# Designs tried in a protein design run: peptides against a protein of PDB entry 5D63. Part 192

Target 1, 292 residues: chain A of PDB entry 5D63
Amino acid sequence: SLRRGIYHIENAGVPSAIDLKDGSSSDGTPIVGWQFTPDTINWHQLWLAEPIPNVADTFTLCNLFSGTYMDLYNGSSEAGTAVNGWQGTAFTTNPHQLWTIKKSSDGTSYKIQNYGSKTFVDLVNGDSSDGAKIAGWTGTWDEGNPHQKWYFNRMSVSSAEAQAAIARNPHIHGTYRGYILDGEYLVLPNATFTQIWKDSGLPGSKWREQIYDCDDFAIAMKAAVGKWGADSWKANGFAIFCGVMLGVNKAGDAAHAYNFTLTKDHADIVFFEPQNGGYLNDIGYDSYMAFY

## One batch from the design tools (peptide; made by RFdiffusion4, then SolubleMPNN)

Design b2_p26_5_s2 (from b2_p26_5, 14 letters changed)
Fold by OpenDDE base, seed 3:
Structure b2_p26_5_s2 (fold): chain B 292 residues (1-292), chain A 26 residues (1-26)
Amino acid sequence: as target 1 above (292 residues)
Amino acid sequence: SMEEEIEALRRKIAEATAAYQAEAAA
């Protein structure tokens, strides 16, 4: 079954993603097919899938940018019914905004069925053009039509997954204690992470003994990422991944504070030095404490 | 000692985390 998380939803037939047009929060904003760039944020194309308790394989889909929800217009079962962004809540009872999401016949992609109408989210005619119509359309779960098949590329990790990634890293001290602050984390591309770092002013900040040293840099980065998240996205129920670690060197005679994020495949962590903006697989310290 | 300082810090963070989680759940 599909897990709670943030997804980039890509058509199985053509290189188009489900896009909320202009990221608008207005009710009735068209959801359309649009090109995307791998390993980027794709601002208007991220969807938080929230599973509905006690309703099998059924979710709301909240656009991360607009904070509005995928909505089948009037819940109509007619082929060609518009799919739009509309105000809503994560645990709504409105069938217009409830989507049953299950694996397609190919075992890799998913189909998205409206709970009420039983029609499927369809990239009309498989049109790969920017702004192509996405609509509710008749179909069945076993059909192989790529117009109704979607790859759900997970862009977030759960706290448990992050914890597991940390646990696999060889640069963790035997006395390590981790503190989890949130449940689900959007994982940023390094380019975006770096841009936040640049915009924070940290590149121009001066190291000063005790008064503004490694811990201050690391915490400032964490705060900058948090602020960026709050300012960038209207959806709730997730955080932006940016960890803080305290570590000790191999000799045990020096300590350091630094950041970390997850690798592209979400399986490992990479260390980030907020004093110079560097990414390292080995920062020269073993972490005895982290919070994220 | 470093260990004592680390333990003190861990306690503080744990307490703060617990408080935060309680507030968030309310």
Scores: peptide ipSAE 0.009, ipTM 0.316, DockQ to the pose 0.044
Fold by OpenDDE base, seed 1:
Structure b2_p26_5_s2 (fold): chain B 292 residues (1-292), chain A 26 residues (1-26)
Amino acid sequence: as target 1 above (292 residues)
Amino acid sequence: SMEEEIEALRRKIAEATAAYQAEAAA
């Protein structure tokens, strides 16, 4: 079953993603097929899937950028009915905005069925062009039509997944305690993470004994990421992943504060030194405390 | 002394985290 999370949703037949046109928050904004760039944010193409309690495999899909929801126009079952962004809420009862998402017959892709109309999200004619129509269309769960098959590329992690990644890392002190601040985290590409670091002013900040040292750098980075998140996205119910760690060296005579993020596959963590913007698999310290 | 300081920090963070989560859930 599909987990709660942020997804980049890609067509199974052509290199096209589900895109909210221009990221507009206006009601009736077309959802269209659009090209995407791997390992980038793809701003208008991220969707928060919120599972509906007690309704199996059923979700709302909130566009991360606009804060609006995927909506089947008038809930019509007519083939070719527009799919648009529309104002809504995560736990709406409006069947126009409720989507049953289950594995297709191929076992890897998903189909997206409107809860009310029972039609499926369809990339019309498998058109790979930017702005291609996405519509509700008749179909069945077992049909192999790639126009209605979608890969859900997970762009976020749960707090539990992050915790598991940390636990697998060899540079965790035996006394480690982690504190989870949020439930779901958008994991940024390193390029984006680095850009936030650059824009924060930290590259120009000077280390000063105690008054602005390692902990200040690490906290400043986390604050910068938090602000970036708040300024960039209109959707709620998620955070941007940026951890802070306190660590001690092997000799036990030095401590350090630093950041960390997740690797691309979300299975491991990588350390980030906010004083120089470096990514390291080994920062020379074992973490005894983290919050993220 | 270091262990005591570490524990104090852990407690402080734990309390802050709990408070934040409670407020966010409300």
Scores: peptide ipSAE 0.007, ipTM 0.325, DockQ to the pose 0.043
Fold by OpenDDE base, seed 5:
Structure b2_p26_5_s2 (fold): chain B 292 residues (1-292), chain A 26 residues (1-26)
Amino acid sequence: as target 1 above (292 residues)
Amino acid sequence: SMEEEIEALRRKIAEATAAYQAEAAA
């Protein structure tokens, strides 16, 4: 089954993603097909899938940017019914906003069926143009129509996945203790992570013994990412991934505080030095403590 | 509350650091 998480949802037939037009929070804002850039944020095209308890394979889809939910207009079963952003809640009982999401017949893509109408999210005519209509349309689970097949590219990790990535890293001390702060984390591209670092003022910050040294830099970066998240997204129920670590060197005579994020494939971590903005696979320390 | 959460986090960090130091000293 599809796991809770943030997804970029791409059509299986053409290079188009499910986009909330202009990221608007207004009720009735069209959801449309739109071009996307790989390995970028794609601001209006991220969706938090929240599984409905005790309803198999059924989710709400919250637009990360607007905080509104994917909504089949009037719950109509007519082909061509508009799919829009609309106010809602993660665990709504409104069938207009409940979507059954399961694998298509090809075993790779998903189909998105409205719970009430039993129609499917359809990129009308497979149109790859920006602003192309997305609508509810008649279909079946076994049909191979690419207009109704979608790839769900995971853009987030669970706390468990993050924990597993840390556990696989060779630069973890035997005394390591991690503290998980959130349940789901949007993982940023390094370019975005670096931009947040630049905008924080840390590149111009002066190192001072004890009063503003490694731990202050690392915590300042964590705070900057947190603020960026709060200022950038209207949806709730997720965080932006940015960890803080305390580590000791191999000789055991020096300690350091630093940041870390996840690699593109989410399988490992990469260390980030907030004093210079560098990414390193080996920062020269083994972590004995982290919070993220 | 936010204050309680911050305090709890600070406590956990302090405890983890102290535990490491104690283990290193043993």
Scores: peptide ipSAE 0.006, ipTM 0.315, DockQ to the pose 0.501
Fold by OpenDDE base, seed 2:
Formats: C-alpha cells, sequence, structure tokens
Structure b2_p26_5_s2 (fold): chain B 292 residues (1-292), chain A 26 residues (1-26)
C-alpha cells in the first residue's frame, strides 16, 4: 500500500507531472499536466498523501505549495469532469477530495480513483504539453491505459526512515542518542540545501571562540532551513530535513557540531559542514547526539 | 567529564523536543 508522504506524481506514458496551475490557492484552480526537471524541487507538483484512518488505500492529496487539495468538481462521474485545487482538510469526509490509490496492473505505477464517483484521474489524450487537461474519467483497475497510470516518486522520508539511515552509518558513536522533532521530512537536493546555506549569510560569518563557533553555525543552518520551509510552503504536517549532530573524534579529545542530510536515494546520510558548505561522507567525528 | 557533558546536552534536547511535540499535537 502507498505510504503517507510527499510525492511527485508522474504520468506513466509521457514525461508530465500532476501540476497545480500557478500554485494558486484559489478554489477551482485547474490541476494540469506539466513538464518537470528531475532532481529539482518542482514547486507546484508536490503532493502530500494523507491516509484516511479505517478506509483502505484512501487518501487526501494536499498540494505542498498552495495548501489546497485535489478535488473532483461536484464529485461528478461524468468523463471529462475537472480536477481542481480546492480548500479542504487532511481527514475530510468529502468524497470529492477522497482518492483511492492502488497499484495498477503493471505492479509499478498507481491509479488514482475518486472515492465517490469511482472515476480515475486521467491525463486526457496523454497530452504531454504544459497545461494539458487532467480530468476524472471512466476506467477500471485492471486497464492498462497509461493515461490513468501514475508513478508516485517519494520526495520525503518518515522519521523512522531517517532513523534507519542514521543507524546504518558507520560514523555513529556507541553512546548515540537521537531526538526526532517531526514525523515526515521533505528531502532537498544538495543544490537547494547549499543555496539556503548561501542565502543564510553563514558563508560570511566569522568563527569566534565560544561566542560563535561550531554549534552556532550548525544551529543557524537548521534555523535557515526551517525558515525557508515556512516561507516556501502553505501545507502543514511535514518539515524540511536538516539535522544537527554533535560528534567526538576517534581519539576522544575533540568534539564538533555539524549538520547532515539524506542522500538522493534516502538510504544514507551525508554530513554537511556549515562553516564551509562542504558535503562529506566522513567528517572525522562519530555522532553521540542528533536532533532532526 | 565528557560523558557528563553529553548527558547534560541530551537532557536539554529531550526536554525541548517534548515541548515542541506537545505544542504540535495541540
Amino acid sequence: as target 1 above (292 residues)
Amino acid sequence: SMEEEIEALRRKIAEATAAYQAEAAA
């Protein structure tokens, strides 16, 4: 079954993603097919899938940028019914905003069925052009039509997944204690992470003994990422991944504070030095504490 | 000692984490 998380939703037939037009929060904003760039943020094309308790395989889909929800207009079962952004809540009972999401017959892609109408989210005519119509359309779960098949590319990790990635890393001290601050984390590309670092002013900050040293740099980076998240997205219920670690060297006679993020495949962590903006697989310290 | 300092920091972070989580749940 599909896990709670943030997804980039791509058509199985053409290189088009489900896009909320202009990222607008207005009720009735069209959801359309749009081109995307791999390994980038794709601002208007990220969706938080929230599972509905006690309703199998059924979710709301919240656009991260606008904070509005995928909505089948009037819940109509008519083929060609508009799919729009509309105000809502994560655990709504409105069947216009409830979507049953299960694997298609190919076992890799998903189909998205409206809970009420039983019609499917359809990229009309498989049109790959920007602004192409996405609508509710008649279909079946076993049909192989790529117009109604979607890849759900996970762009986030749960706190448990992050914890597992940390546990696999060889640079963790035997006394390690981790503290989880949130439940779901959008994982940024390194380029975006670095840009936030640059914009924070940290590259121009001066190291000063005690008053502004390694811990201040690391916390300032985390704060910058937090602020960036708050300023960038209207949806709630997730955070931006940026961790802080305290570590000790092998000799046990030096300590350091630094950041870390997840690798592209979300399987491992990579260390980030906020004093110089460097990414390292080995920062020369073993972490005895982290919060993220 | 280093261990004492580590434990002190852990406690501070744990307390802060609990406070933030409580606020988020409210």
Scores: peptide ipSAE 0.008, ipTM 0.320, DockQ to the pose 0.043; fails the geometry check

Design b2_p26_5_s3 (from b2_p26_5, 15 letters changed)
Fold by OpenDDE base, seed 2:
Structure b2_p26_5_s3 (fold): chain B 292 residues (1-292), chain A 26 residues (1-26)
Amino acid sequence: as target 1 above (292 residues)
Amino acid sequence: SEEAEIEEIREMIEKARAEYEAIAAA
């Protein structure tokens, strides 16, 4: 079954993603097919899938940027019915905004069926052009039509997944204690993470003994990412991944504070030095404490 | 209990769907 998380939803037939047009929060904003760039944020194309308790394989889909929800217009079962962004809530009972999401017959892609109308989210005619119509359309679960098949590229990690990634890293001290602050984290590309670092003013900050040293840099980066998240997205129920670590060197006579994020495959962590903006697999310290 | 609340939500969803279908069929 599909896990709770943030997804980039890509058509199985053409290089087009489900896009909320202009990221607008207005009711009735068209959801359309749009091109995307791999390994980037794709701002208007991220969707938080929230599973409905005790309703098998059924979700709401919240656009991260607008904070609005995928909505089948008037819940109509007519082929060609518009799919739009519309105000809603994560656990709504409105069948216009409830989507049953299950594996297609190919076992890799998903189909997205409206709970009420039983029609499917369809990239009309498989049109790969920007702004192509996405609509409710008749179909069946076993059909192989790629117009109604979607890859769910997961862009977030759960706290448990982050914890597991940390646990696998060889640079964790035996006395390590981790503190989880949130439940689901959008994982940023390094380019975006670096841009936040640049915009924070940290590149121009001066190291000063005790008054502004390693811990101040690391906390400032964490704060900058938090603020960036709040300013960038209207959806709730997720955080932006940016960790803080305290580490000790192999000799046990020096300590350091630094940041970390997750690798592209979400399986490992990479260390980030906020004093110079560098990414390292080995920062020269073993972490005895982290919060993220 | 949480279980009871979950069941209530499910029932509400099914009821809403049924009502919608009835309206659409009329």
Scores: peptide ipSAE 0.000, ipTM 0.251, DockQ to the pose 0.009
Fold by OpenDDE base, seed 3:
Parts: structure tokens; C-alpha cells; sequence
Structure b2_p26_5_s3 (fold): chain B 292 residues (1-292), chain A 26 residues (1-26)
């Protein structure tokens, strides 16, 4: 079963993703096929899948950027019916915005069926061009038509997954305590994470004994990421991953505060030094406390 | 002591988290 999370949804047949045109929050904004760049944020192409309680394999899909929801126009079962962004809520009962999402016959991709109409999200004619029509179309779960098959590339982690990644890291002190602040986290590419760091002014900030030292840098970075998230996305119910750690060195005579994020595969953490913008697998400290 | 200070911070964080969860659940 598909887990709650943020997904980049890519066609199984051509290098096209499900895109909310211009990221517009207007009702009726077309959802279209659009090119994407791997390992980037792909702003208009991120979707929060929220599972509907007591309805098997059924979700709403909220566009992360616009805060609007994938909507089958008038819930029509007619082939070629437009799929648009429309205002909604995560746990709506409106069948126009309810999508049953299950594995396709290939066992890797998914099909997206409208709950009401029973038609499928279709990249019409498998058109790989930017702005290609995405529509509801007749189909079956077992068909192999790539026009209706989608890879759900997970771009977020649950708090439990983050906790597991931390637990596997060798640079954790025996006295470690972790504090989880949110339930689901968008994991940023390093390039985006670094850009937030640059834009925060931290590269120009000066280390000063106690008054602005390692903890101030680390907390400022987390605050910058939080603000970036609030300013960038209209959807709710998720956070942007940026952890803070307090650590002690092997000798036990020095402490440090630093940040961390997750690796691309979400299986491990990587440390980030907010004083210089460096990413490290070993920052020279073992964490005794983290919050994220 | 340093350890006592660390524990105090942990307690404050835990309290804040609990309050947050209470608000979120309301």
C-alpha cells in the first residue's frame, strides 16, 4: 500500500511528470505532463498523498506548491475528462478528488483511479511534450498501457524513517536523546539546502564566543529552512527536514552544535556544518541530542 | 553541571513538544 508522503509522480513510459500548470492555486488549473530534472525540487510537481481513513488504497493528492488538490472535472467518467487543480481538503468526501492508487501489473509503477468515475489518470497519447494533456480515461488495473502507469518517487520521510536513519549512524553518543517535532518531512536536495543556507546570511555571520557560536549557527539554519518552507509551499501537514544536533568529541573535552539532513536514498543521515556550509559523513562529534 | 544543564534543556524540549501535540490534537 502507498504510504502517506510527498511524491514526484513520473510517467512510466516517457520522462514526464504530473505538473500543476504554473503552480496556480486557481480552481480549474490544468494538470499536465511536464519535463523534470532529477534530484531537483521540481516545484510544481510535488504531491502530498493523504490516505483516506477506512477507504482502502484511496488518497487525496494535494499539490505541495499551490495547496490545491487533484480533481477530476465534474467527476465525469467520459474519456478525456480534464484533471485539474481545485480547492479541497485532505479528508474530503468529494469523489472528484478521491483517488485509488495501487500497483500496476508491472509491480513497480502505480495506476491512479478516480474513486467515483473509476477512470484512470492518463497521459494522453503518451505525449512527452511540456503541457501535454492529462485526463481521466477508461482502463483496467491489469492493463500494461504506460499512459496510465506512474512511478511514485517518494520525496519525503516519516519521523519514524528519520529516526531509523539516525539510529543506524555510527556517530551517536551513548546518552543520545532524539526529539521528533513533525510527522512527515520533505527531504531537500543538497543544492537546495545549500541555497537556503546562502540566502539566510549565515555565510556572512561571524563566530563570536558564546554570543553567536555553534548553537546559534545551527538554530539559525533550522529557522531559515523553516521559514523557507513556510514561504515556498501552500500545502500543510508536512515539514522541511533540517535537524539540529548537539555532539561531543571522542575525547569528551569539546562539544559542538550542527545540522543534519538525509541522504538521497533516505537511509542515512549526513551532517551539515552551518558555519561553512560543508556536508560531512563524519563531523568529528557524537550526538547526544537531536531535534528535527 | 554540564550534564544537569543538558537535562534541563531536554526537559524543556519535551515539555514544548507535549504542548505542541496537545494543541495539534485539539
Amino acid sequence: as target 1 above (292 residues)
Amino acid sequence: SEEAEIEEIREMIEKARAEYEAIAAA
Scores: peptide ipSAE 0.007, ipTM 0.381, DockQ to the pose 0.043
Fold by OpenDDE base, seed 1:
Structure b2_p26_5_s3 (fold): chain B 292 residues (1-292), chain A 26 residues (1-26)
Amino acid sequence: as target 1 above (292 residues)
Amino acid sequence: SEEAEIEEIREMIEKARAEYEAIAAA
């Protein structure tokens, strides 16, 4: 079963992703196939899948950027019916915006079926061109047509997954206590994370004894990421991953405050030093406290 | 009980479907 999360949805046949055109929040904005760049944010191509309670494998898909929802125009079962962005809510009863998402016959890709019409999200003609039409189209769950098969690349982690990643890290103190602040986190590419750091003013900030030292840097970074999230995305129900840790060195005679994020595969954490913008697998401290 | 709740939700969705189809047909 597909988990709640933020996904980059890529066609199984061609290098095209499901894109809300121009990230527009206007009702009726076309959803189209568009090229994407690996390991980037792909702004208009991120979708929050919210599972509908007690309805198996059924979701709404909220565009992260626009805050609008994937919508089959008029819920029509006609092949070629437009799929658009449209205002909605996460737990709507509007079948135009309810999507059954299950594994295809190949066991790796998914098919996206409109709950009402029973038609499938289709990259029309498998067109890899930017702006290619995505439409509702007749189909079956078991057919092998790649026009209707999609890879769901998960771009977020649950708090539980983040907790597990932390638990696997060797630089966690035996007295560690973690505090979870949110439920689902968009994990940023390092390039984006670094850009937020640069834009925060931290690269030019001066270390000053106690008045602006390691904890201030670490908290300022987290605040900057939070603000970036609020300013960048119109969807709700998720956070941007940026942790704060307090650690003690091996000698036990020094403490430090620093940040951390998740690795690309979301299985591990990587430490981030907000005083210099460095990523480290070992920051020289073992964390006894984190919040994220 | 859980099965009944699931069925109720499905029925609600089906009713909504019918309403939207009626609107679309008009």
Scores: peptide ipSAE 0.000, ipTM 0.303, DockQ to the pose 0.009
Fold by OpenDDE base, seed 4:
Structure b2_p26_5_s3 (fold): chain B 292 residues (1-292), chain A 26 residues (1-26)
Amino acid sequence: as target 1 above (292 residues)
Amino acid sequence: SEEAEIEEIREMIEKARAEYEAIAAA
């Protein structure tokens, strides 16, 4: 079953993603096919899938940027019915905004069925052009039509997955204790993470004994990422991944505070030194505490 | 409300912890 999370949703037939046009929050904004760039944010093409309790395989899909929800216009079962962004809530009972998402017959892609109309999200004619129509269309779960098959590329991690990644890292002290602050985290590409670091002013900040040292840099970075998240996205119910660690060196005579993020495959952590913007697999310290 | 939000976060954290334990036990 599809897990709660943030997804980039790509057509199985052509290199096109489900895009909310211009990222607009206006009701009735078209959802369209659009090109994308791998390993980037793809701002208007991220969707938070929220599972509906007690309704099997059924979700709302919130556009991360606009905070609006995928909506089948009037819940119509007519082929060619527009799929738009529309205001809503994560646990709505409106069948226009409820989507049953299950594996297609190929076992790798998903089909997206409207709960009420039982029609499927369809890239009309498999058109790979920017702005191509996405609509509700008749279909069946077993049909192999690539116009109605979608890859769900997960762009976020749960707290549990992050915790597991930390647990696998060799630079964790035996006394380690982690504190989870949120439930789901958008994982940023390093380029975006670095840009936030640059924009924070930290590259120009001076280390000063006690008054502005390692812990201040690490906290400032986390604060900058938090602010970036709040300023960039209108959707709720997720955070931006940026951890803080406290570590001790092997000799036990020095401590350090630093940041960390997740690798592209979400399986490992990488350390980030906020004093110089460096990414390291070994920062020279073993973490005894983290919060993220 | 803030209280409702905090409770939701707590539930999410507890779920995450449960999932982690399952992963760690595997």
Scores: peptide ipSAE 0.000, ipTM 0.344, DockQ to the pose 0.046

Design b2_p26_5_s4 (from b2_p26_5, 12 letters changed)
Fold by OpenDDE base, seed 4:
Structure b2_p26_5_s4 (fold): chain B 292 residues (1-292), chain A 26 residues (1-26)
Amino acid sequence: as target 1 above (292 residues)
Amino acid sequence: SEEEEIKRLRELFAQAREEYLAEAAA
């Protein structure tokens, strides 16, 4: 089954993603097909899938930017019914906002069926143009029509996945302790991560013994990422991944505090030095503590 | 605010470090 998480949802037939027009929070805002740029944030095209307890394979889809939910207008089963953003809650009982998401017949893509109407989210005519209509449309689970098939590209990790990535890193001290603060984390591209670092003012900050040294830099970076998250997204129920680590060098005579994020494939961590904005596979320290 | 968050994280940081040191000393 599809995991809880943040997804970029791409059509299986054409290079188009499910986009909330203008990222607007207004009820009735059209959801449309739109082009996207790989390895970027794609602001209006991220969706938090929240599984509904005791309802198999059924989710709400919250637009990360607007905080509104994917909604089939009036729950109509008529082909061509508008799919819009609409106010809602993660665990709503409104069938207009409940979506059964299961693998398509090809075993890679998914189909998105409205729980009530039993119609499917359809990129009408497979139109690849920006602003193309997305609507509820009749279909079946076994049908191979690419208009109704979607790739769910995971843009987030669970705390467990992050923990696993940390655990497999060779620069972890034997006495490592991890402190998990959230459940689901949006993983940023390095370019975005770096931009947040730049905007934080840290590049201009001076190292000063004790008063503003490594721990201050690392904490400031995490705070900056947190603030960026709060300022950028209206949806709740997720965090932005930015870890803080404490490490000791091989000689055991020096300690350091630094940040870390996840690699593109989410399988490994990469260290980030907030004092200079560098990404390193080996920061020269073995981590004995992290929180994220 | 960011300042409040920094303060919170600093406290968490200190607490975690103390816990580690306590365990390491045992």
Scores: peptide ipSAE 0.021, ipTM 0.499, DockQ to the pose 0.641
Fold by OpenDDE base, seed 1:
Structure b2_p26_5_s4 (fold): chain B 292 residues (1-292), chain A 26 residues (1-26)
Amino acid sequence: as target 1 above (292 residues)
Amino acid sequence: SEEEEIKRLRELFAQAREEYLAEAAA
């Protein structure tokens, strides 16, 4: 079953993703096929899938950028019915905005069926051009039409997944305590993470004993990421992943505060030094505390 | 504001640290 999370949704047949045109929050904004760049944010192409309680395999899909929801126009079952962004809520009862998402027959891709109309999200004619129509279309769960098959690339992690990644890291102290602040985290590409760091002014900040030392840098970075998230996205119900750790060196005579994020595959953490913007697999400290 | 967020995070940091120390002492 598809988990709650943020997804980049890519067509199984052509290199196109489900895109909310111009990221507009206006009702009726077309959802279209659009090219994407791997390992980037792809701003208008991120969707928060919120599972509907007690309704099997059924979700709302909220565009992260606009805060609007994937909507089948008038819930029509006619082939070619427009799929648009429209205002809504995560737990709506409006069948126009409820989508049953299950594995296709190939076992890797998903199909997206409107709960009410029973039609499927279709990249019309498999058109790979930017702005290609995405519409509701007749179909079945078992057919192999790639126009209606989508890869759900997860761009977020749950708090539990993050915790598991931390636990797998060899640079965690035996007395480690983790404090989880949110439930779902968008994981940023390093390039974006670094850009936030640069924009925060931290590269120009000077280390000063106690008054502005390692903990200040680490907290400032986390604050900058939080602010970036608030300023960048209209959707709610998720955070941007940026952790803070306190660690002790191997000799046990020095402590440090630093940041961390997740690797691309979300299986491991990578340490980030906010004083210099470096990413490290080993920062020279074993973490005894973290919050994220 | 960012400053307010930093302040809040510092508070959370302090609380977490206190909890850690308390647990370590137990």
Scores: peptide ipSAE 0.023, ipTM 0.507, DockQ to the pose 0.499
Fold by OpenDDE base, seed 3:
Parts: C-alpha cells; structure tokens; sequence
Structure b2_p26_5_s4 (fold): chain B 292 residues (1-292), chain A 26 residues (1-26)
C-alpha cells in the first residue's frame, strides 16, 4: 500500500510528470503533463498523498505548492474529463477528490483511479509535450497502457524513517537523544539546501565566541529552512527536513553544533556545517542530541 | 516567528545539555 508522503508522480511511458499548471491555487486550474528535472524541487509537481481512514488504498492528493487538491471535474466518468486543482481538505468525502492508488500489473508503477467514477488518471495519448492533457479515462487495473501508469517517487520521509537513518550512522554518541518535531519531512536536494543557506546570510556571518558560535549557526540554518518552507509552500501537514545536532569529539574535550540532512536515497544522513556550507560524511563529532 | 523558533531551539539545547550532564555525572 502507498504510504502517506510527498510524491513526484511521473508517467511510466514518457518523461512527463503530473503538474499543476503555474502552481495556481485557482479552482479549475488544469493538471497537465510537464517535463521535469531529476534531483530538483520541481515546484508544481509535488503532491502530498493523504490516506483516507477506513477506505482501502484511497487518498487525497494535495499539491504542495498551491495547497489545492487533485479533482476530477464534476466527478464525471466520461473519458476525457478534466483533472484540475481545486480547493479541498485532506480528509474530504468529496469523491471528486478521492483517488484509489494501487500498483499496476507491472508491479512498479501505480494507477490512479477516481473513487467515484472509477476512471483512471490518463496522460492523454501519452503526449510528452508540456501542457499535455491529463484526464479521467476508462480503464482497468490490469491493463498495461502506460498512459495510465505512474511512478510515485517519494520525496519525503517520515519521522520514523529519519530516525532509522540516524540510527545507522556511526557518528552517534552512546548517550544520543533524538527529539522529533514533525511527522513528515520533505527532503531537499543539496543544491536547494545550499541555496537556502546562502540566502540566509550565514555565509557572511562571523563566528564570535558565545555570542554567535556554532549553536547559533546551526539554529539559524534550521530557522532559515523553516522560513523557506513557510514562504514556499501553501500545503500544510509536512515540514522541511533540516536537522540540528549537538556533538562531542572523540577526545571528549570539544563540543560542536551542526546540521544534517538525508542522502538522496533517504537511507543515511549527511552532516552539514553551517559555518562553511560543507557536506560531510564525518564532521568529526559524535552526536549526543538531535532535533528535526 | 523565526525568533520564537530560535528561542525554542535554544531551550531545547539547554534541556538536552542538562540531561547530558546529569547522565554523565551519575
């Protein structure tokens, strides 16, 4: 079963993703096929899948950027019915915005069926052009039509997954305590993470004993990422991953505060030094405390 | 606000440090 999370949804047949046109929050905004760039944010193409309690394999899909939801126009079962962004709520009972998402016959891609109409999200004619029509279309779960098959690339992690990644890292002190602040985290590409760091002004900040030292840098980075998240996305129910750690060196005579994020595959953490913007597999400290 | 978040994080740091020190002293 598909887990709650943020997904980049890519067509199985052509290099197109499900895109909310211009990221507009207006009701009726077309959802279209659009090109994407791997390992980038793809702003208008991120969808929060929220599972509906007690309804098997059924979700709402909230566009992260606009905060609106994938909506089958009038819930019509007619082939070619528009799929649009529309205002809604995560746990709506509106069948126009409820989507049953299960594995296709190939075992890797998913099909997206409207709960009410039983039609499927279809990249019409498999058109790979930007702005290509996405519509509800007749189909079956076992059909191999790539127009209706989608890869769900997970762009977020749960707090539990993050915790597991931390636990696998060898640079964790025996007295480690983790404090989880949120439930689901969008994991940023390093390029985006770095850009936030640059925009925060931290690269120009001067280290000063006590008044502005390592903890201040690490906290400032966390705050900057939080602000970036608040300013960038209209959807709720998720955070941007940026951890803070307190660590002690091997000799036990020096402490440091630093950041960390997750690797691309979300299986491991990588340390981030907010004083210089460096990513390191070993920052020279073992963490005894983290919050994220 | 960002300032409030920073304040909260500092408090968390302080708490964690106290716990760490208490554990180390025990």
Amino acid sequence: as target 1 above (292 residues)
Amino acid sequence: SEEEEIKRLRELFAQAREEYLAEAAA
Scores: peptide ipSAE 0.022, ipTM 0.498, DockQ to the pose 0.845; fails the geometry check
Fold by OpenDDE base, seed 5:
Structure b2_p26_5_s4 (fold): chain B 292 residues (1-292), chain A 26 residues (1-26)
Amino acid sequence: as target 1 above (292 residues)
Amino acid sequence: SEEEEIKRLRELFAQAREEYLAEAAA
């Protein structure tokens, strides 16, 4: 079954993703097919899937950028009915905004069925052009038509998944304590993470004894990422992944504060030095504390 | 706010550091 999370949703037939046009929060904004760039944020193409309690395999889909929800216009079962962004809530009872999402017959892609109409989200004619129509369309779960098949690429991790990634890292001290601050985390590409670092002013900041040393750099980076998240996205119920660690060296006579993020596959962590913007698999310290 | 978050994180740092030092001394 599909887990709660943020997804990039790509068509199984052509290199097109589900896109909220212009990222507009206006009711009735078209949801369309649009090209995407791998290993980038793809701003208007991220969707938070929130599972509905006690309704099997059924979700709301909130556009991360606009904060609006995927909506089948008037809940119509007619083929070609528009799918739009519309105001809503994560746990709505409006069947126009409830989507049953299950594996297709190929076992890799998903189909997205409207809960009320029982029609499926369809990239009309498999059109790969930017702005191609996405609509509700008649179909069945067992059909192989790629117009109605979608790959759900997970762009976020739960706190538990992040904890598991940390636990696998060899540079964790035996006295490690983790402090979890949020439940779901959008994982950024390193390029975006670095850009936030640059925009924070940290590259020009001077190390000063106690008043602005390693802990201040690490905290400033975390704050910058938090601010970036708040300023960039209108959806709620998630955070941006940026960890802070305190570590001790092998000799036990030196301590350091630094950041960390997750690797592309979300299976491991990579250390980030906020004083120079470097990514390292080994920062020279074993972490005894982290918060994220 | 960013300032409030920084304050919160500093408090977490202080708490965690004290706990670590206490464990190391035991």
Scores: peptide ipSAE 0.023, ipTM 0.503, DockQ to the pose 0.862

